# Peptides against a protein of PDB entry 3HUF: the designs that were tried, part 177

Target 1, 320 residues: chain A of PDB entry 3HUF
Amino acid sequence: MWIIEAEGDILKGKSRILFPGTYIVGRNVSDDSSHIQVISKSISKRHARFTILTPSEKDYFTGGPCEFEVKDLDTKFGTKVNEKVVGQNGDSYKEKDLKIQLGKCPFTINAYWRSMCIQFDNPEMLSQWASNLNLLGIPTGLRDSDATTHFVMNRQAGSSITVGTMYAFLKKTVIIDDSYLQYLSTVKESVIEDASLMPDALECFKNIIKNNDQFPSSPEDCINSLEGFSCAMLNTSSESHHLLELLGLRISTFMSLGDIDKELISKTDFVVLNNAVYDSEKISFPEGIFCLTIEQLWKIIIERNSRELISKEIERLKYA

## One batch from the design tools (peptide; made by RFdiffusion4, then SolubleMPNN)

Design b2_p23_7_s2 (from b2_p23_7, 10 letters changed)
Fold by OpenDDE base, seed 1:
Parts: C-alpha cells; structure tokens; sequence
Structure b2_p23_7_s2 (fold): chain B 320 residues (1-320), chain A 23 residues (1-23)
C-alpha cells in the first residue's frame, strides 16, 4: 500500500494510506476518499492529481508498488517528483519512494510503498477476496512468491493444515484467515486520517498459532529439525519440495514407486508420498523403508522430540 | 480570482522563505 507523510504540518502531522484510486491534492480540498488537503499557502487550491492503479500480476511476484501517477493541475509553479518536474500530461512512477514537491512549498510529501502481498491457498477464497484486496493496493495470487508477506489459511474445521500452509509457516509468512480479511475490509475509511490504524496481521497470526495445535510454537522449531536425515519424495508440488528442504532433509526425487530400488533404500531414511498415492488400495510399499505422507511427517515435526520419533520409526522398519 | 491566487502564492512564498531563513 502507498503511505504518504509530509514534512512539517502540511499534512497535519498525519500519515495516510492511499488506496488505488484518484485523489485531488490541494489547499482548498477537504480530506476524503478522493481528496488530500495540504496546508500550505504556496500550494494551489487544486494543485495535483494523484492516481494509484490497482496492483498488477507482476507486483505480486516482485513486491513492487502500485503504479503512482502524478499530474499537475496547471499550477503556476508546477509539481516535482524526485526533483524532476512532472510533465504536462502527468508522469507515472514505480519507485517505492516518491518525494513530491507541490509548487514552491519547502515541505515535501513523502510517499512510500509498504509491501503487502497475500497468497491464497485455494482459488475459491482468492476469487472471493482478490477484487477487494486489489482495491486496497494489495496484490494477490495462488502461487508461491518471494514477495509474499501474508498467506490466507482456509479454515476447514477438522482438516489438517495444507502443505501450502505448512510451507507458508516455515518461510515465516504471516498466516492470516478470513477474519483478518474481513477486518481489513472495514478499516478502509478509518485509515484515511491515520495510517497507523491499519490492522496488524501479526496479532491475527499469533492468535491462529496459539489456538491451533497443528502449528509449532515457531518456524525455528522445525527449520532444519531433520538435518542429517534423507528422504525420497514422489514428484509433488514445488511447495512440498521447498518444505522438505526447510526441514533440512536431503531429498531424492523419483517418478514412480518402482524407482525405489535397493540403492535408494540404502541411502534414504524414509519416503514421502502424497495422500493420493499413500491412500491407494493398490499401493505396495517398498520393503524395508518407512513411507509417510507430508501431513504425517508434519505431525511428527511439530513434536518436540521429532528427531527421536523419526529415528524410532526408521529403526522399526529397518529391523522388521 | 487568478490574480488573488497569485498574490496569495507570492505572500505564501515570502512566509515560507522566512521560515527557511529562521531554521
């Protein structure tokens, strides 16, 4: 989201969130969803137009800002952004920091980009929320991204957390739920005057983790917790692979259960299977190796003695 | 109206210059 603040008292000492939309900026406008009052005598009654575009798909992957357009409203002294005069037709900016000078005002409006990118675990929730979140200047998507700051967990009562949720947790993404999204939707008006009123997702996250025994106390409890163990995995999602890497596992990949030969068994402590393969009535597990699902592995990983638990299961099957 | 705005802008500039000189 874009946040503006200003030097001196020209913005009344307040920080403001600018959501996607158009704003008339000037001395003789009233602060609302489409106007920004600036208190300087050197600023025209209607001085500039700011237009913030909705996030692009690229912005979800890069964590880049919503495009910020500035147009001078034919003022005597013009408008500058980053010391450059705004062109007659307006200019567009993709920089994360904008120093906006209105006319001869010695105090600048500083616009800065606060990155917030929300990943969804399922397409249904994305379809429900994407439009509203994009109107908040929040890029959204389904795929993993290095720019992802938040992850929406689907609350299905009684279901195990998904691999996506597990991975989001371990990569230190702030896990949120529908309650937080609902809260975000209600704050839009209140943050016009004070950007500090933007809800903290960390509070929601803490509550999710505290109230759900499917999460460890911290990502650090699980990261590299299985260092020194080796697994083989059936070709699965990238998130599954990255999850196992974050556990510190040495990973071998295979395409079929038939590829699990004596050599692979000799160098592998356990095999990770997807639920569809594991639950198959037609599956013959390789002899002498521990096979489990990612969800079963996760249940072991969240235990304080995860290494001892895994070791016992490995030993049980090697000597059986 | 434009002339009154120009005079206001000039007076504003003078005030802001004074504020910068007092810093």
Amino acid sequence: as target 1 above (320 residues)
Amino acid sequence: EEKEEEERDKKAEEIEKKIEEEK
Scores: peptide ipSAE 0.034, ipTM 0.641, DockQ to the pose 0.037
Fold by OpenDDE base, seed 5:
Structure b2_p23_7_s2 (fold): chain B 320 residues (1-320), chain A 23 residues (1-23)
Amino acid sequence: as target 1 above (320 residues)
Amino acid sequence: EEKEEEERDKKAEEIEKKIEEEK
């Protein structure tokens, strides 16, 4: 999201979030959803127009800012952004930091981009929330992205957490739920005067982890916990591969169970399968190798003695 | 409206004067 602050008391010592939309900036306007009051005798009654665009799909993958347009409202001394005079038709900016000078005002308005990108695990929840979150200047998507800061866990009572949720947790992404999204939808007016009134997602995250036994105490308890083990995985999901890498596993990939030969078995401690393959092909598993799902592996990995547990399962199935 | 504008201008002058004195 865009945040503005200013030197001196020209913004009343407060920071403000600018959501996507249009703002008239000047001395003789009242602070609301479409106006920014600036207190200086050197600023015109109506001085500039700020227009913030909704996030693009590219912004979700890059963590880049919503486009920021500045237009001077035909003022005597103009408007400058990053020491450059704004053109007559307005100029658009994609820099994460903007120094905005209104006329001869000795104080600068500083606009900075705070990255917030929300990944969804469930396409139905994305469809429900994407429009509202985009109107907050928050990029949203389903695909894994290095720019993601938050991950929406689907609340299914009694279901196992998804691979996406497991991976988001190990990546130290802030896991949130629909209650946090609902809270975000209410803040538009309250944060006009004070950007610090934005809800803290970390409290939501702490509550989710504390109340769900499917999470370990920390990502650090699981990261590299299986160092020295090797697995083979069906090449179906990038998130699954990255999850197994974060566990410290040496990974071999295969395309079908028929590709699991004696050579692969000799180099592999266990085979990781998706649920569909595991359920359909239980009868055709290769002899002398331990096969499990990612969800079964996760149940082992969240235990404090995960290395001992997995070693016992490997031994049990080598001699069965 | 005019009184609120005068109070805003007075506050702006006080702020600008403080900065000129700190330089």
Scores: peptide ipSAE 0.055, ipTM 0.637, DockQ to the pose 0.032
Fold by OpenDDE base, seed 3:
Structure b2_p23_7_s2 (fold): chain B 320 residues (1-320), chain A 23 residues (1-23)
Amino acid sequence: as target 1 above (320 residues)
Amino acid sequence: EEKEEEERDKKAEEIEKKIEEEK
């Protein structure tokens, strides 16, 4: 989201969130959803127009800002952004930091981008929430992104957490739920004057972790917890691969169960399979190797003695 | 509206004066 603050008291000492939309900036406007009052004699009654665009699909992957357009409203002394005079037709900015000078005002408005990108685990929830979140200047998507800051966990009562949720947790993404999204949808008016009134997603995350026994206390409890072990997996899911890497596993990939030869078995402690392959191929598993699903692996790694549990399962099958 | 403009102008003057006095 875009946040503005200013030097001196020209913004009354407050930070403000700018959502996608159009704002008239000047001395003789009243603060509301479409106006920003700036208190200086050096600023015109109506000085500039700020226009913030909704997030692009690219912004979800890059964590880049919503496009910020500045237009001078034919003022005597113009408007500058990053020491450059704004053109007559207005200019557009994709920089994360904007120093906006209105006329001869000795104080600048500082606009900065606070990155917030929300990944959804399922398309149904994305379809429900994307429009509202985009109107808050929050990029949304389904795919993993290095720019992802938040992950929406689907509250299916009694279901195991998904691989996406597991990976988001280990990647130190803030896991949120529908309750946080509902709260975000209501804050648009209350945060106009004070950016500090933004909902704390970390409190929501702490509550999710505390109330769900499928999570360890921290990502650090699981990161590299299986260091020194080796696994093999089907070359299918990038998220599954990255999850196993975060566990500290050495990973070998194969194309089919038939590619699991004696050489691979000799170098591999266990095989990780997706649920569909695990259920369909149980009868054809290679002898002398421990095969499990990611969900079964997760149940082991959240235990305090995860290394001992894995070792016991490996030994049981090597001597069978 | 004119009274609110005068109050804004006064507040702007007070801010500018404080800044000149702190220099």
Scores: peptide ipSAE 0.052, ipTM 0.636, DockQ to the pose 0.031
Fold by OpenDDE base, seed 2:
Structure b2_p23_7_s2 (fold): chain B 320 residues (1-320), chain A 23 residues (1-23)
Amino acid sequence: as target 1 above (320 residues)
Amino acid sequence: EEKEEEERDKKAEEIEKKIEEEK
């Protein structure tokens, strides 16, 4: 989201969120969803137009800002952005920090980008919420992104969490639910004059973790908890691979259970399978190797003695 | 599962495109 602040009292000492839309900026406008009052004798009655574009698809992957357009409204002394005079037709900016000078005002409006990118675990929820969130200047998607700041959990407390949720947790992404999205959708007008009125996603996250026994106390309890072990996995999902990497595992991949030969068994402590393969093939597992699902692995990982539990299962099958 | 991930990515792209066309 774009946030504006200014030196002195020209913005009444308040930070404002600029959602996607058009704003008339000047001395003689009233603050609302389309106007920004700036209190200075050096500023024109109507001085500039700011236009914030909705997020691009690329912004979801980069965490880049919504495009910020500035146009001078034919003022005597013009408008500057980052010490450069705004062109007659207006200019567009993709920098995360903008210093906006209106005319000869000695105080600058500072615009800065606060990154918020929301990943969804479920395509139906993305389809439901994405348009509204984009109108808040929030990029949204389903695909894994390094720019992701928040993750929408698909399941309520008491159900088994998905691999996507497990991975989002280990990535230290703020996990949120539909209740947070509902609340976020209602605050658009209330945050115009006070950016601090944005809902606290960290409080939502703490409540999710506290009320769901499927989560450990922190990501740090699980990260590298299986360092020194090796696994083989079916070549299935990038998220599953990255999840196992965050556990500190050495990973080998295979395409079918038939590829689990004596060589693979000799270098592997256990095999990770998807639920469908595990359920269909559990009678035909190779002898002398421990096979489990990601969900079964997660149930072990959330235990304080995870390394001991894994070691006991590996030992049990080596002597069977 | 590669097909499910590819289908998930395709669904994501289709949703993202529809949202761009509605803008």
Scores: peptide ipSAE 0.000, ipTM 0.279, DockQ to the pose 0.013

Design b2_p23_7_s3 (from b2_p23_7, 10 letters changed)
Fold by OpenDDE base, seed 2:
Structure b2_p23_7_s3 (fold): chain B 320 residues (1-320), chain A 23 residues (1-23)
Amino acid sequence: as target 1 above (320 residues)
Amino acid sequence: EEEEEKKRDEIAEEEEKKIEEEE
């Protein structure tokens, strides 16, 4: 989201969020969803137009800002952005920090980008919320991204969590629910004069973790908890692979259970399977190797003695 | 679960193609 601040009292000492849309900026406008009052004698009655575009699809992966357009409204002294005079037709900016000077005003409006990118675990929820969140200047998507700041959990407390949720947790992404999205959608007008009125996603996250016994106390309890072990996994999802990497596992991949030969068994402590393969093939598992699902692995990982539990299961099958 | 994962992958591939068309 774009946030504007200014030195002195020209923005009444408040930080303001600029959502996607068009704003008339000047001395003689009233603050609302399309106007920004700036209190200075050096500023024209109507001085500039700011236009914030909706996020691009690329912005979800980069965490880049919504495009910021500035146009001078034919003022006597013009408008500058980052010490450069705005062109007659207006200019567009993708920098995360903008210093906007209106005419000869000695105080600059500072615009800065606060990154917020929301990943969804469920495509139906993304389809439901994406348009509304994009109108808040929030990029949204389904894929894992290094720019992801928040993750929408698909399931309520008391159901089994997905691999996506497990991975988002280990990545230290703020996990949120539909209740947070509902609340976020209602605050658009209330944050015009006070950017601090944005809903606290961290409080939502703390409540989710506290009320669901399938989460460990912290990601740090699980990260590298299986360092020194090796696994083989069916080549299914990138998120599953990255999850196992965050556990500190050495990973080998295979395409079918038939590829689990004596060589693979000799270098592997256990095999990770998806639920469908585990349920269909559990009678035909290779002898002398421990096979489990990601969900079964997660149930072990959340235990304080996870390394001991895994070691006992590996030992049990070596002597069977 | 497998159908949801497949739908996620399909949407993700569409998101990538649009990014490539903008470059």
Scores: peptide ipSAE 0.006, ipTM 0.252, DockQ to the pose 0.012
Fold by OpenDDE base, seed 3:
Structure b2_p23_7_s3 (fold): chain B 320 residues (1-320), chain A 23 residues (1-23)
Amino acid sequence: as target 1 above (320 residues)
Amino acid sequence: EEEEEKKRDEIAEEEEKKIEEEE
């Protein structure tokens, strides 16, 4: 989201969130959803127009800012952004930091981008929430992104957490739920004058972790917990591969169960399979190797003695 | 609220004058 603050008291000492939309900036406007009052005699009654665009698909992958357009409203002394005079037709900015000078005002408005990108685990929840979140200047998507800051866990009562949720947790993404999204959707008016009133997602995350026994206390409890072990997996999802890497596993990939030869078995402690392959192919599993699903692996790695549990299962099948 | 707004306007005007006098 875009946040503005200013030097001196020209913004009344407050930080403000700018959501996608159009704002008239000037000395003789009242603060609301479309106006920003600035307190200076050097600033025109109506000085500039700020226009913030909704997020692009690219912004979800890059964590880049919503496009910020500045137009001078035919003022005597103009408007500058990053020491450059704004063009007569207005200019657009994709920089994360904007120093905005209105006329000859000695104090500047500082606009900065606070990155917030929300990944959804399922398309149904994305379809429900994306429009509202985009109107808050929050990029949304389904795929993993290095720019992802938050992950929406689906509250299916009694279901195991998904691979996406497991990976988001280990990647130190803030896991949130529908309750946080509902709260976030209601704050638009209350945070106009004070950016500090933004909901704390970390409190929501702490409550999710505390109330769900499928999570360890921290990602650090699981990161590299299986260091020194080797696994093989089907060359399927990138998220599953990255999850296993975060566990500290050495990973070999194969194309089919038929590619699991004696050489691979000799170098591999266990095979990780998706649920569909596990259920369909369990009769044809190679002898002498431990095969499990990611969900079965997760149930082991959240235990305090995960390394001992894995070792016992490996030994049981090597001597069978 | 209106009295606090007037005080902020006065402070901002005094700071602007100090900067103009130092230039």
Scores: peptide ipSAE 0.024, ipTM 0.557, DockQ to the pose 0.028
Fold by OpenDDE base, seed 5:
Structure b2_p23_7_s3 (fold): chain B 320 residues (1-320), chain A 23 residues (1-23)
Amino acid sequence: as target 1 above (320 residues)
Amino acid sequence: EEEEEKKRDEIAEEEEKKIEEEE
């Protein structure tokens, strides 16, 4: 989201979030959803127009800012952004930091981009929330992204957590739920005066982890917990591969169970399968190798003695 | 609230004058 602050008391010593939309900036406007009052004798009654665009799909993958347009409202001394005079038709900016000078005012408005990108695990929840979150200047998507800051867990009572949720947790992404999204939808007016009134997702995250036994105490309890083990994985999901890498596993990939030969078995401690393959092909598993799903692996990984548990399962199936 | 706003306006105007006098 865009946040503005200013030197001196020209913004009343407060920071403000700018959501996507159009703002008239000047001395003789009242602070609201479309106006920014700036207290300076050197500023015109109506000085500039700020227009913040909704996030693009590219912004979700890059964590880049919503486009920021500045237009001078035909003022005597103009408007500058990053020491450059704004053109007559307005200029658009994609820099994360903007120093905005209004006329001859000695104090600048500092605009900075705070990255917030929300990944959804469920396409139906994305469809429900994407429009509202985009109107907050929050990029949204389903695919894994290095720019993701938050992950929406689907609340299915009694279901196992998904691979996406497991991976988001190990990546130290803030896991949130629909209650946090609902809270975000209410803040538009309250954050006009003070950007610090934005809800903290960390409290939501702590509550999710505390109340769900499917999570370990910390990501650090699981990261590299299986160092020195090797697995083979069906090449179906990048998130699954990255999850197994974060566990410290040496990974070999295969395309079908028929590709699991004696050479691969000799170099592999266990085979990781998706649920569909595991359920359909249980009868055709290669002899002398331990096969499990990611969800079954996760149930072992969250235990304090995960290495001992895996070793026992490997030994049990080598001699069966 | 209006008295605090007036005080903020006065402080901002005084700081603007100081900067204009130092230039």
Scores: peptide ipSAE 0.023, ipTM 0.524, DockQ to the pose 0.028
Fold by OpenDDE base, seed 4:
Structure b2_p23_7_s3 (fold): chain B 320 residues (1-320), chain A 23 residues (1-23)
Amino acid sequence: as target 1 above (320 residues)
Amino acid sequence: EEEEEKKRDEIAEEEEKKIEEEE
C-alpha cells in the first residue's frame, strides 16, 4: 500500500494510507477519501492531484507499487517528484519511494510503498475477495510468488492443511484467514488519518497457529529437520518441491512411478506422492521403498522426534 | 495541544519564509 508522511507538520504529523483512487491535494481541502489537506502557506488551495491505480498482475509477482500519478493543478510554482518537475499532463511513477514537493514548500511529502501481496490457497476465496483487496491497493493471486507477504488459509473444517499452507508457513509468510480480510475491508475510513491503525496480521497469524495442532510452534522447528535424508518426488508442483527443500531433503524428481528403478531406490530413503497418485497407485508401488503423501510427511515433521519416526518407517519398509 | 499545534505552525511559517527569502 502507499503510505504518505511529511516533514514540518504539513500533514499534521500523521501518516496516511493512500488507497487506489483520486486525491486532490492542497491547503484549502478537508481530509477525506478524496482529499489530502496540506498545511503550508506556500501551497496552493488546490495544488496537485494524486491518482493511485489498482494493482496489476505484474505487481503481484514483483511486489511493485501501484502506479502513482501526479498532476499539478496549474499552480504558480508547480509540483516536483524526486526533484523533477511534473509535466503539464501529469506523470506516472513506479518507484517505491517518492519525494513530492508542492510549490516552494520546504517540506516534502514522502510517499513510500509498503509491500502487501496476498496469496490465496482457494480460487473461490480469491474470486470473492480480489476486487475488494485490489481497491485497497493489495495485489492478489493463487500462484506462489516471491513477493507474497500474506497467505489466506483455506479453512475446510476437519481437513488437513494444504501443501500451500505448509509451504507458506515454512516460508514465514503471514498466514491469515477470512476474519482478517473482513477487518481489512472496514479500515478504509479509520486509516485516512493514521496509517498505524492498520490491523496487525501477525496477531491473526499467532491465533491461527495457536488454535491449530497441525502447525508446529515455529517454522524453525521444521526447516532442515530432515537434513541428510533423500527423497524422490513426482515432478508435479513447484510448491511441493520447495517445501521438501525447506525440510533439508535431497530431492530426485521423476515423471512416472515407472521411472523408479532399482538405482533410484538404492539412493532414496522415501518417495513423496500427491494424494491422487497415492490413492490410485498404492497397489503398484515399487517394492522396497517407503511411499507417503506430503500430508503424511507433514504429520511426521510436526512431531518432535520426526527424524526418529521417519527412520523407523524407512527401516520397516526396507526389511518388509 | 492547541498551543503545541500553533507553535508548530509558527516554526513551519518561519522556515517557509527563510526559504522564500533565500530563493
Scores: peptide ipSAE 0.024, ipTM 0.545, DockQ to the pose 0.028

